# Peptides against a protein of PDB entry 3B8E, part 20

Target 1, 230 residues: chain A of PDB entry 3B8E
Amino acid sequence: PFLIFIIANIPLPLGTVTILCIDLGTDMVPAISLAYEQAESDIMKRQPRNPKTDKLVNEQLISMAYGQIGMIQALGGFFTYFVILAENGFLPIHLLGLRVNWDDRWINDVEDSYGQQWTYEQRKIVEFTCHTPFFVTIVVVQWADLVICKTRRNSVFQQGMKNKILIFGLFEETALAAFLSYCPGMGVALRMYPLKPTWWFCAFPYSLLIFVYDEVRKLIIRRRPGGWVE

## One batch from the design tools (peptide; made by RFdiffusion4, then SolubleMPNN)

Design b1_p9_8_s3 (from b1_p9_8, 5 letters changed)
Fold by OpenDDE base, seed 3:
Structure b1_p9_8_s3 (fold): chain B 230 residues (1-230), chain A 9 residues (1-9)
Amino acid sequence: as target 1 above (230 residues)
Amino acid sequence: LVEELRKLF
């Protein structure tokens, strides 16, 4: 979020408070739940890790987490952001470079893509209105991310959903996301304005994409062991 | 606390 905010000079897509709610709120229980995951059926066929040479965080993990899944998650978040701003009259192309005028308190006549003028207060309402759906979008794509993290090689359908702590984590993060999004006073306390229920669905295609992508990746690994995809 | 948090974020 912040990188694109700086590079493209767009209105802030995701607030600092919402990021903290993700990092300290919604992600903790899901992350802990992975420690309770059942070992894959092929684990005993793998050589033990050499603590001196084999890193826990390797290039494959970094590539998967940040280079592939993280990029799809970011795209999902930004898609939701652009949809919301477009529904409020700001087309994606118009947002490029708009931050300077958007954040200026003295400019009360910033035009949208349709020539409507927006006051500073109105612009900030729209900006903060984007933060909650972006946050929820991250939670929705994290469902898929958490599920795919259950295994390295086996399909989720082979592994199953037997980890009760993980299932609890999915429920907890969703309940927390709903609480933070809709609890009275969250707009004042966290700048998380209530979202339309329809915005929860904006991330579903990306969540599905993450899941399908990883299942296909795992399928390729199973069919071609030792391939570059592993 | 809420006001302080508002200043930080």
Scores: peptide ipSAE 0.008, ipTM 0.497, DockQ to the pose 0.049
Fold by OpenDDE base, seed 4:
Structure b1_p9_8_s3 (fold): chain B 230 residues (1-230), chain A 9 residues (1-9)
Amino acid sequence: as target 1 above (230 residues)
Amino acid sequence: LVEELRKLF
């Protein structure tokens, strides 16, 4: 989010508070829950990692996490962001370079794509209206991310959903997301304005895409051991 | 957490 904010000079898609809520709130319990995941059924059939040569975090993991899944997650968030802004009169093309005028408190006549003028306060309401759905979008795609992280090679359907702590984590992050989105005063306290329940569904295609993508990846790995997809 | 985050504003 922040990189595109800088490069494209668009209105801030995700606030610092929402980022902190992700990093310290919704993602913590899910991440910890992975430590309690059952070993894959074939783990004892694999050679142990060589601690001298094999890194825990390797280029393949970075490529998978940031280059693939992270990009799909970012696309999901930005999709939600662009939809919300478009519904409020700001088409995606119009957002390019708009940040400078958007963030200027003295400019109260920023035009949308339809020639409607927006005051600074109105623009900030729309911006903060984007932050909550973007946050929720991240939570929804994190469901898929967490589930796919249960295994490296086996399908989630082979592994099953036996990790009670992971299940708890999914409920916890969802409950926290709902709390932060709908609790009275969050708009003032955290600049997280409430979202229509329909916005929760905007991320579902991307969550499904992440899941399907990883299951296909794992299927390829199972069919072609030692392939470039590993 | 919410209270700490609120202090950022």
Scores: peptide ipSAE 0.008, ipTM 0.536, DockQ to the pose 0.083
Fold by OpenDDE base, seed 1:
Structure b1_p9_8_s3 (fold): chain B 230 residues (1-230), chain A 9 residues (1-9)
Amino acid sequence: as target 1 above (230 residues)
Amino acid sequence: LVEELRKLF
């Protein structure tokens, strides 16, 4: 989000407060819950890690976690962001380079894609209206991310949902996201304006995509052990 | 942290 904000000079898609709410709020319990996940059924059939050659965190794992899944999550967030701004008259192409004028409080006639002029205050309302749905989008895609993190190789359908702490984490993060999004005063306290309930669904295709992508990846790994997909 | 780094970047 912040890189695209800088590179594309678009209005800020995700606020620092919303980022902190994800890192310190919604992600903590889910992340801790993974420590309680049961070992995969095939783990005892694998050779022990060679401590001299095999890293605990390899480039493949980093690439999968940060590079692939992370990019899908970011795309989900940006999709929601662009949809909201488009519904408010700002088409994605029009947002490119707009940040400078968008953030200038002295410019009160920034035009949208339809020639409607927006005051600074109106623009900031729309911007902060994007932050909450972006945050919620990340929580929704995080459901899939958390579930896929249960296993490295086995399907989630093989592993099952036996980790009660993980299930609790999913509910907790969702409840926290709802609280932060809808609790009165959050707009003042966190600059998180309430989102329409429909915005929760914007992330669902991406959440499903993450899940399907990882299940397909795991399927390939199971069928072709030692492949580049591991 | 992974998601947040993804969010930061």
Scores: peptide ipSAE 0.007, ipTM 0.486, DockQ to the pose 0.043; fails the geometry check
Fold by OpenDDE base, seed 5:
Structure b1_p9_8_s3 (fold): chain B 230 residues (1-230), chain A 9 residues (1-9)
Amino acid sequence: as target 1 above (230 residues)
Amino acid sequence: LVEELRKLF
């Protein structure tokens, strides 16, 4: 979010407070739940890692986490952001370079793509109205990310959903996201304004894409052991 | 709907 905010000079897609709510709120219980996952059925058929040559965090893990899954998650969030701003009169092309005037409190006549003028207060309401759906979009794509992390090689359908702590984590993060989005006073406390319930579904195609992509990856690994994807 | 929700909260 911040890299595109700086490079493209667009209105802030996701606030620092909402990022902290993800990192310290919604992601904690799901991340801990992975410690309770059962071993894969083929674990004893794999060679042990060489602790002197094989790193725990390797190029493959970084590529998967940041280069593949992380990019799909970011695309989901930005899709939600651009749709909300377009519905409010700001087309994606018009947002490029707009940040300077958008964040200026003394400019009360910022024009949208249709020539409508927006006060500073109106612009900040729209900006903070984007932060909450972006946050919820991240939670929805994290459902798929957490589920794919259950296994390295086996399909999730082979592993099953037996980890009760992980299932609890999925409900907990969703309930917390709903609480942060709709509880009275969150607009003042966290700058998280309520979102239309329909925005929860905006990320579903991206969540499904993450899941399908990883299942296809795992299928390729099982059929072609020793490939570049392993 | 968002404006109505903002009036409620």
Scores: peptide ipSAE 0.006, ipTM 0.388, DockQ to the pose 0.103

Design b1_p9_8_s4 (from b1_p9_8, 6 letters changed)
Fold by OpenDDE base, seed 1:
Order: C-alpha cells, then structure tokens, then sequence
Structure b1_p9_8_s4 (fold): chain B 230 residues (1-230), chain A 9 residues (1-9)
C-alpha cells in the first residue's frame, strides 16, 4: 500500500492506524493459533529438515508469503480501494498523481473524473472511508491465508478444521474488525469511518482465490514433489 | 457516498 502510494502518488489507501490494527489486532490471535495446529498426516514421510542447510524461512516461503499470497491480499485491498473511489467519482487513472493536490488542505476544488469539485474535508472523508474497507478486506483475505497456513503440503480437507483456537481466531479477528469499523467514535479516534456491509464482500473473490490457489499448489506439490511450486 | 457516510457519523 505505502509503496504504491509513493510511486503512483495516489491518495493514501491504508492508514498507519489500520496497519497497526492488523498487525497488533486482527492477526495476533490467528498467528498464535497456528502454534496449536496438528502435524500433517504425512510428516513422517518427509525427510527431517537439515538444520545446517535448510532455513526455517527459505526463499520458497518468502516467495509464497510475500510474492504470491501477500500480492493477492494487496490486490484485494486495492480492488476495494479503487471501487470505493470510483463510486465517489475518482476513476483509477484519475488517481495517478492526484496525491499532491489531494493532501493539500488549501486546494478545495480538486476535480473528480466527472468534473465534480471536492473540498479538502470531503476528500479526507473519502480517504478515511477507504481505510476501513481496506482493513476489512485484509481481514477477509486473511481468513483464507490463515486456513491455508494450517498445512504445507496436505489439503485443508485432509487436515480438517480441528484447531479450535484457530476457529476462535477467525471469529475474533472478524469481531474485532466489526468493532473497529462500526463502534461509535472510531472515525475520530482511529480515522476509521464506518463501512457499508457490502464492502465486506469485496474481498470474498480474493479470499476464495487465495484458498483455491493454495489448494491447487498443494495438490501439485503432492503429485509432483520437487517442483518449482514447492 | 461521502454525504451518506457523513450522515452515519
């Protein structure tokens, strides 16, 4: 989000507060829950990790986490962001380079894609209106991310959903996201304006995509061990 | 949308 904000000079898609709410709020219990996950059924068929040569965090894991899943998550967030701004008259192309004027409090006549002028206050309301749905989008895609993280190679359908702490984490992060999104005063306190319930669904295709992508990946790994996808 | 959201707060 921040990289695109700088490179493309778009209005801030995700605020620092919302990032903190993800890192310290919604992701904490889910991440801890993974420590309670049962071992995969085929773990004894795998060679033990060589502690001298095999890193816990390897290039494959980095590629998967940041290069694949993380990118899909970011795309989901940006999709929501662009949809919201487009619904408010700012088409994606129009957002490129707009940040300078957008963030200038003395410019009160910033035009949207339809020639409507926006005051600084109106622009900031729209911006902060994007932050909450972006945050919620991340939570929704993290449902899939958490579920796929249960296993390295086995399907989630093979592993099952037996980890009650993980299930609790999914509910907790969702409840926290709802609380932060809809609790009165959050707009003032956290610059998180309430979102329409419809915005929760914007991420669903991406969440499903993450899940399907990983299940297919795992299927390929199981059928063709030693592939580049592993 | 901005106006509608402003009404919610």
Amino acid sequence: as target 1 above (230 residues)
Amino acid sequence: LVKKLAELY
Scores: peptide ipSAE 0.006, ipTM 0.417, DockQ to the pose 0.043
Fold by OpenDDE base, seed 4:
Structure b1_p9_8_s4 (fold): chain B 230 residues (1-230), chain A 9 residues (1-9)
Amino acid sequence: as target 1 above (230 residues)
Amino acid sequence: LVKKLAELY
């Protein structure tokens, strides 16, 4: 998000506070829950990792986590961001380079794509209105990410949802996201304005895409062991 | 956390 904020000079898609809420709030319990995941059925049939040659975090894992899943997550967040701004009169093309004027407190006549003028305060309300749905979008795509992280090779349908701590983590992160989004005073405290319930669904296609993508990847790995997809 | 923060930014 911040890279695109810098490169495209768009209004800030996701606030620092929302990022902290993701990293320290919603993602922490889910991440810990993976330590309690049941071993894959074939784990004892795999050769042990060579600690000298096999890195815990290899290029394939980085490519999968950051280059594939992370990009889909980012696209989901940005999709939500662009939809919200478009509904408020700011088409995606108009956002390019707009940051300079958007963040200027002395400019109170920033025009949207339809010629409507926006005061600084109005613009910041819209910006902070984007942060909460972006945050919620990340939580929703993290559901899929957490579920796909249960296994390296087996389908989630083969592994099942037996990890009670992971299930608890999914509910906890969702409840926390709802709390942060709807609790009175969060707009003042966290600059997280309440979102319409419909915005929760904006991320669902991306969450499904992540899930399907990883299941297809795992299917390919199972059918073609030793392929480039491993 | 720092990497996720960096990704979110």
Scores: peptide ipSAE 0.012, ipTM 0.570, DockQ to the pose 0.041; fails the geometry check
Fold by OpenDDE base, seed 3:
Structure b1_p9_8_s4 (fold): chain B 230 residues (1-230), chain A 9 residues (1-9)
Amino acid sequence: as target 1 above (230 residues)
Amino acid sequence: LVKKLAELY
């Protein structure tokens, strides 16, 4: 989000405090829960890792986490952001370069895509209105990310959902996200204004896409061991 | 954390 904020000079899509709520709040219990996941059925068919040559974090993991899944997650977040701003009169093309005038408190006549003028205060309200749905979008796509992280090769349907700590983590992160989004005073404390319940569904297509994408990837790996997809 | 923050940002 911040890279695109800088490069495209768009209004800030996700606040710094909101990001801290993701990294330190919603993602902690889910990440810990993966340590309790049952070993895959084929684990004993794999050679042990060589601690001297094999990294725990390799290029494959980075490519998967940041290059594939992370990009789909970012697209989901930005989709939500652009939809909210479009519903408030700012079409995506109009947002390019708008940051300079958007963040200027002395400009009170910034026009939207329909010629309506927006005061600084009105612009900040709509900006902070985007932060909470973007945050919730990340949580929703993280559901899929957590589920796909259960296995490296087997389908989730083969592995099953037996990890009770992981299931608890999914509920905990969702409950925490709801708390942070709707608790009175969060708009002042975290710049997280309450979102309409409909915004929770905006990320569902992307969450499904992540899940389907990884299941297809794993299917290809199972059918073609040692392929470029592995 | 910084990398995750950078990824989120």
Scores: peptide ipSAE 0.010, ipTM 0.548, DockQ to the pose 0.039; fails the geometry check
Fold by OpenDDE base, seed 5:
Structure b1_p9_8_s4 (fold): chain B 230 residues (1-230), chain A 9 residues (1-9)
Amino acid sequence: as target 1 above (230 residues)
Amino acid sequence: LVKKLAELY
């Protein structure tokens, strides 16, 4: 979010407070829950890694986490952001370079794509109205991310959903996201304005895409062991 | 998703 904010000079898509709510709030219990996941059925058929040459964090893991799944998550968040701004009169092309005037408190006549003028206060309300749905979008795509992390090779359907701590984590992160989004005073305390319930569904296609993408990847690995996809 | 965005134009 912050890189695109700088490069494209668009209004801030996701605030620092919302990022902290993800990193320290919604993601902690789910991440811990993976420590309790049952080993895959074929783990003892695999050779142990060489502790001298094979890193725990390798290029494949970085590529999967940041280059593949992380990019799909970012696309989901930005989709929600652009939809909200477009519904408020700001088309995506109009947002390019708009940050300079958007963040200027002395400019009260910033025009949208339809010639409507927006005061500084109105613009900031719309900006913060984007932050909460972006946050919720990340939580929804993280459901899929957490589920795909249960296994490296086997399908989630082969592994099953037996980890009760992981299931608890999914409910906890969702409940926390709802609490942060709708609790009275969160607009003042965290600048997280309430979102329409319909915004929760904006991320569902991306969450499904993450899940399908990883299941297809794992299927390819099972059919062609030792390939570059592993 | 792209289609939904296009409907806003």
Scores: peptide ipSAE 0.006, ipTM 0.324, DockQ to the pose 0.022

## One batch from the design tools (peptide; made by RFdiffusion4, then SolubleMPNN)

Design b1_p10_1_s1 (from b1_p10_1, 5 letters changed)
Fold by OpenDDE base, seed 1:
Structure b1_p10_1_s1 (fold): chain B 230 residues (1-230), chain A 10 residues (1-10)
Amino acid sequence: as target 1 above (230 residues)
Amino acid sequence: PPIPPVEIPF
């Protein structure tokens, strides 16, 4: 998110505090869940032929999967960000390079894509309004990604539904998202304004697309083992 | 012209 903010010079899509909440609150429990699931899978599977190499391969596979999930989550967050700003008159193309004027408190006539002028205060309200939905979108996408990861392996799916740590993690991140979204004073304290319930569903089409993409990917892998999609 | 109210998705 921060890299795109720098490269595209767009208004800040996600606040620093929100990033910390993602990194410390939402990402840790899924990571622990995946580590636990791997440990359970190792108990049920035959001992690896070479524990050192097979552990390294598994760690690489997990790191790649987590990296891909993180990229997908970021894309989902940016999707929500662009949707919110577009609904408020700022089309994605218009946001490119807008940061300099957006962040200048002395410029109170920043035009949107429709020629409407926005004061600094109005711009900051819209900016901070994006932070909470971005976070919530990440949480909702995480639900989908975790379900998708489990559906990759039938054995993992059966174990994963029994993974109480995963269920607890999904509950915890959802509770955190609700707390940050609806607790009084979060707008002032964290620059996270309250979220309409409808914004929880903004990520669902995106999650569905990811699900379809992953199912298609799995289908291709099953039909063409060793393909570039693996 | 008056700035239209920001539609805040609260």
Scores: peptide ipSAE 0.017, ipTM 0.537, DockQ to the pose 0.133
Fold by OpenDDE base, seed 4:
Structure b1_p10_1_s1 (fold): chain B 230 residues (1-230), chain A 10 residues (1-10)
Amino acid sequence: as target 1 above (230 residues)
Amino acid sequence: PPIPPVEIPF
């Protein structure tokens, strides 16, 4: 998210607090889950396959899968960001390069895609309005990831501890999302404005996409046992 | 042009 902000010079899609919450709250749970899956796989794979090669392959495959999932999550967040801004008159193309003028407090006549002028204060309200939905989108997309993780057949038994950690992480991130979204004063303190329940649904297409992606991946693995996608 | 109301998705 931050890289796209820098590269595309768009208005800031995520606040520092949301980034920290993602890094510490949401990204850490998958990382812990991976560490446990690796540890459990190491325990279970102590049987005849070369544990070094199988571990390395599994680590690489898991890292690739999580990297891909993380990219889809980011795309989901950006989708929500673009939807919110589009609903407020800023089409995605118009956002490219807009950051410089957007962040300038002395420019109070920044035009949206429809020629409407926005004051600095109004722009910042819209910007901060994007932060919470982006975070919520990540959380909702992560629900799909957690469900996908639970549905991994080979790891269902291995996922016992992983599933507990994942469930705990799911609860934690959801509780955090609800807290940040609806606790009074979060708009002032953290620049996270409360969300209408409708914004929670904006992420569902991406959750579905991740689900479909994983099911397709699993299908490929099932059809090509021993393939690079395992 | 009129300043659009910020549709804050409260």
Scores: peptide ipSAE 0.021, ipTM 0.619, DockQ to the pose 0.134
Fold by OpenDDE base, seed 2:
Structure b1_p10_1_s1 (fold): chain B 230 residues (1-230), chain A 10 residues (1-10)
Amino acid sequence: as target 1 above (230 residues)
Amino acid sequence: PPIPPVEIPF
């Protein structure tokens, strides 16, 4: 997210504090869940014929899968960001290079895509309005990620939510999202304005995309054992 | 084009 902010010079899609909350709050429980899943999977595997090469291949494939999921998560967040800004008159193409004027407090006549002028205060309200939905989008997408990552080969529907760590992770992320979104003072402290409950649903297409992606991945693994996707 | 209604999501 921060790289796109620098390269495209768009208004800040995610605040520094929200980034920290994602990296530290939302990523820790998934990482722990994955570490336990890997350990459980390694216990169920008969002794690997070559423990060094099989571990390296497994780590590379896990890293690649999580890298791809992370990109889909970021895309989900940016989708929510662009939807909010578009609904407020700023089309995605118009946002390119807009940061310089957007962040200038002395410019109170920044035009949107429809020629409406926006004061600095109005622009910052819209910007901070994007922070909370971006964070919530990541959490909702992570629900899918956590459920999917529980199994390497089996469908999510074949393996029930038996992992207590996964259930705890889902609860913790949801509680954190609700706390950061609706606790009084979060707008001032974290620049995270409260959002309407309807914005929680903006992430659902991306959660579905992650489910489809993983089911397709698992299907390929099942059909081609020993392939590059294991 | 008509100015879209400003929808603040909060």
Scores: peptide ipSAE 0.010, ipTM 0.522, DockQ to the pose 0.167
Fold by OpenDDE base, seed 5:
Structure b1_p10_1_s1 (fold): chain B 230 residues (1-230), chain A 10 residues (1-10)
Amino acid sequence: as target 1 above (230 residues)
Amino acid sequence: PPIPPVEIPF
């Protein structure tokens, strides 16, 4: 988010404090839960062809898969951000380069895509209103990510959700997201303004996309053992 | 659209 903020000079899509809340709050319990997930029974029964090279290749492939999932996750957040701003009169193209004037407190006549003028205060309200849905979008996408991380080769439908700690983590991060979104004073403390419940659903297509992506990936791995997608 | 904030920013 911060890199795109710098490169595209768009209004800040996600605050630094919010990012810290993701990394330290929502991701911590789920990440720990993965350490307690039961390994796939078939993985442990297969001997590596070359213990040194196959281990390194697997680590790289796993890291690449998580990298790709992380990119889809970020895209989901940005999608929510652009939708909110578009509904408030700022089309995506208009946001490019707008940051300079957007962040200037002395400019109170910044025009949107439809010629409406926005004061500094109004702009900051909209900006901070985007932070919360972006955060929530990340959480919703993380639901799919955490579920698919339970297995390397098996479908989620085959492995099931046996890890109670992971399930607890999903509820915990959701509860935290609701707390940060709706608790009084969060706008002042964290610059996270409340969102309408409908914004929770904005990320669902991306969660589904991640889920489908991983299931297809796993299906390919099962059909072509030893491929580069493993 | 998101819910307007109750607090005035800044």
Scores: peptide ipSAE 0.015, ipTM 0.493, DockQ to the pose 0.050

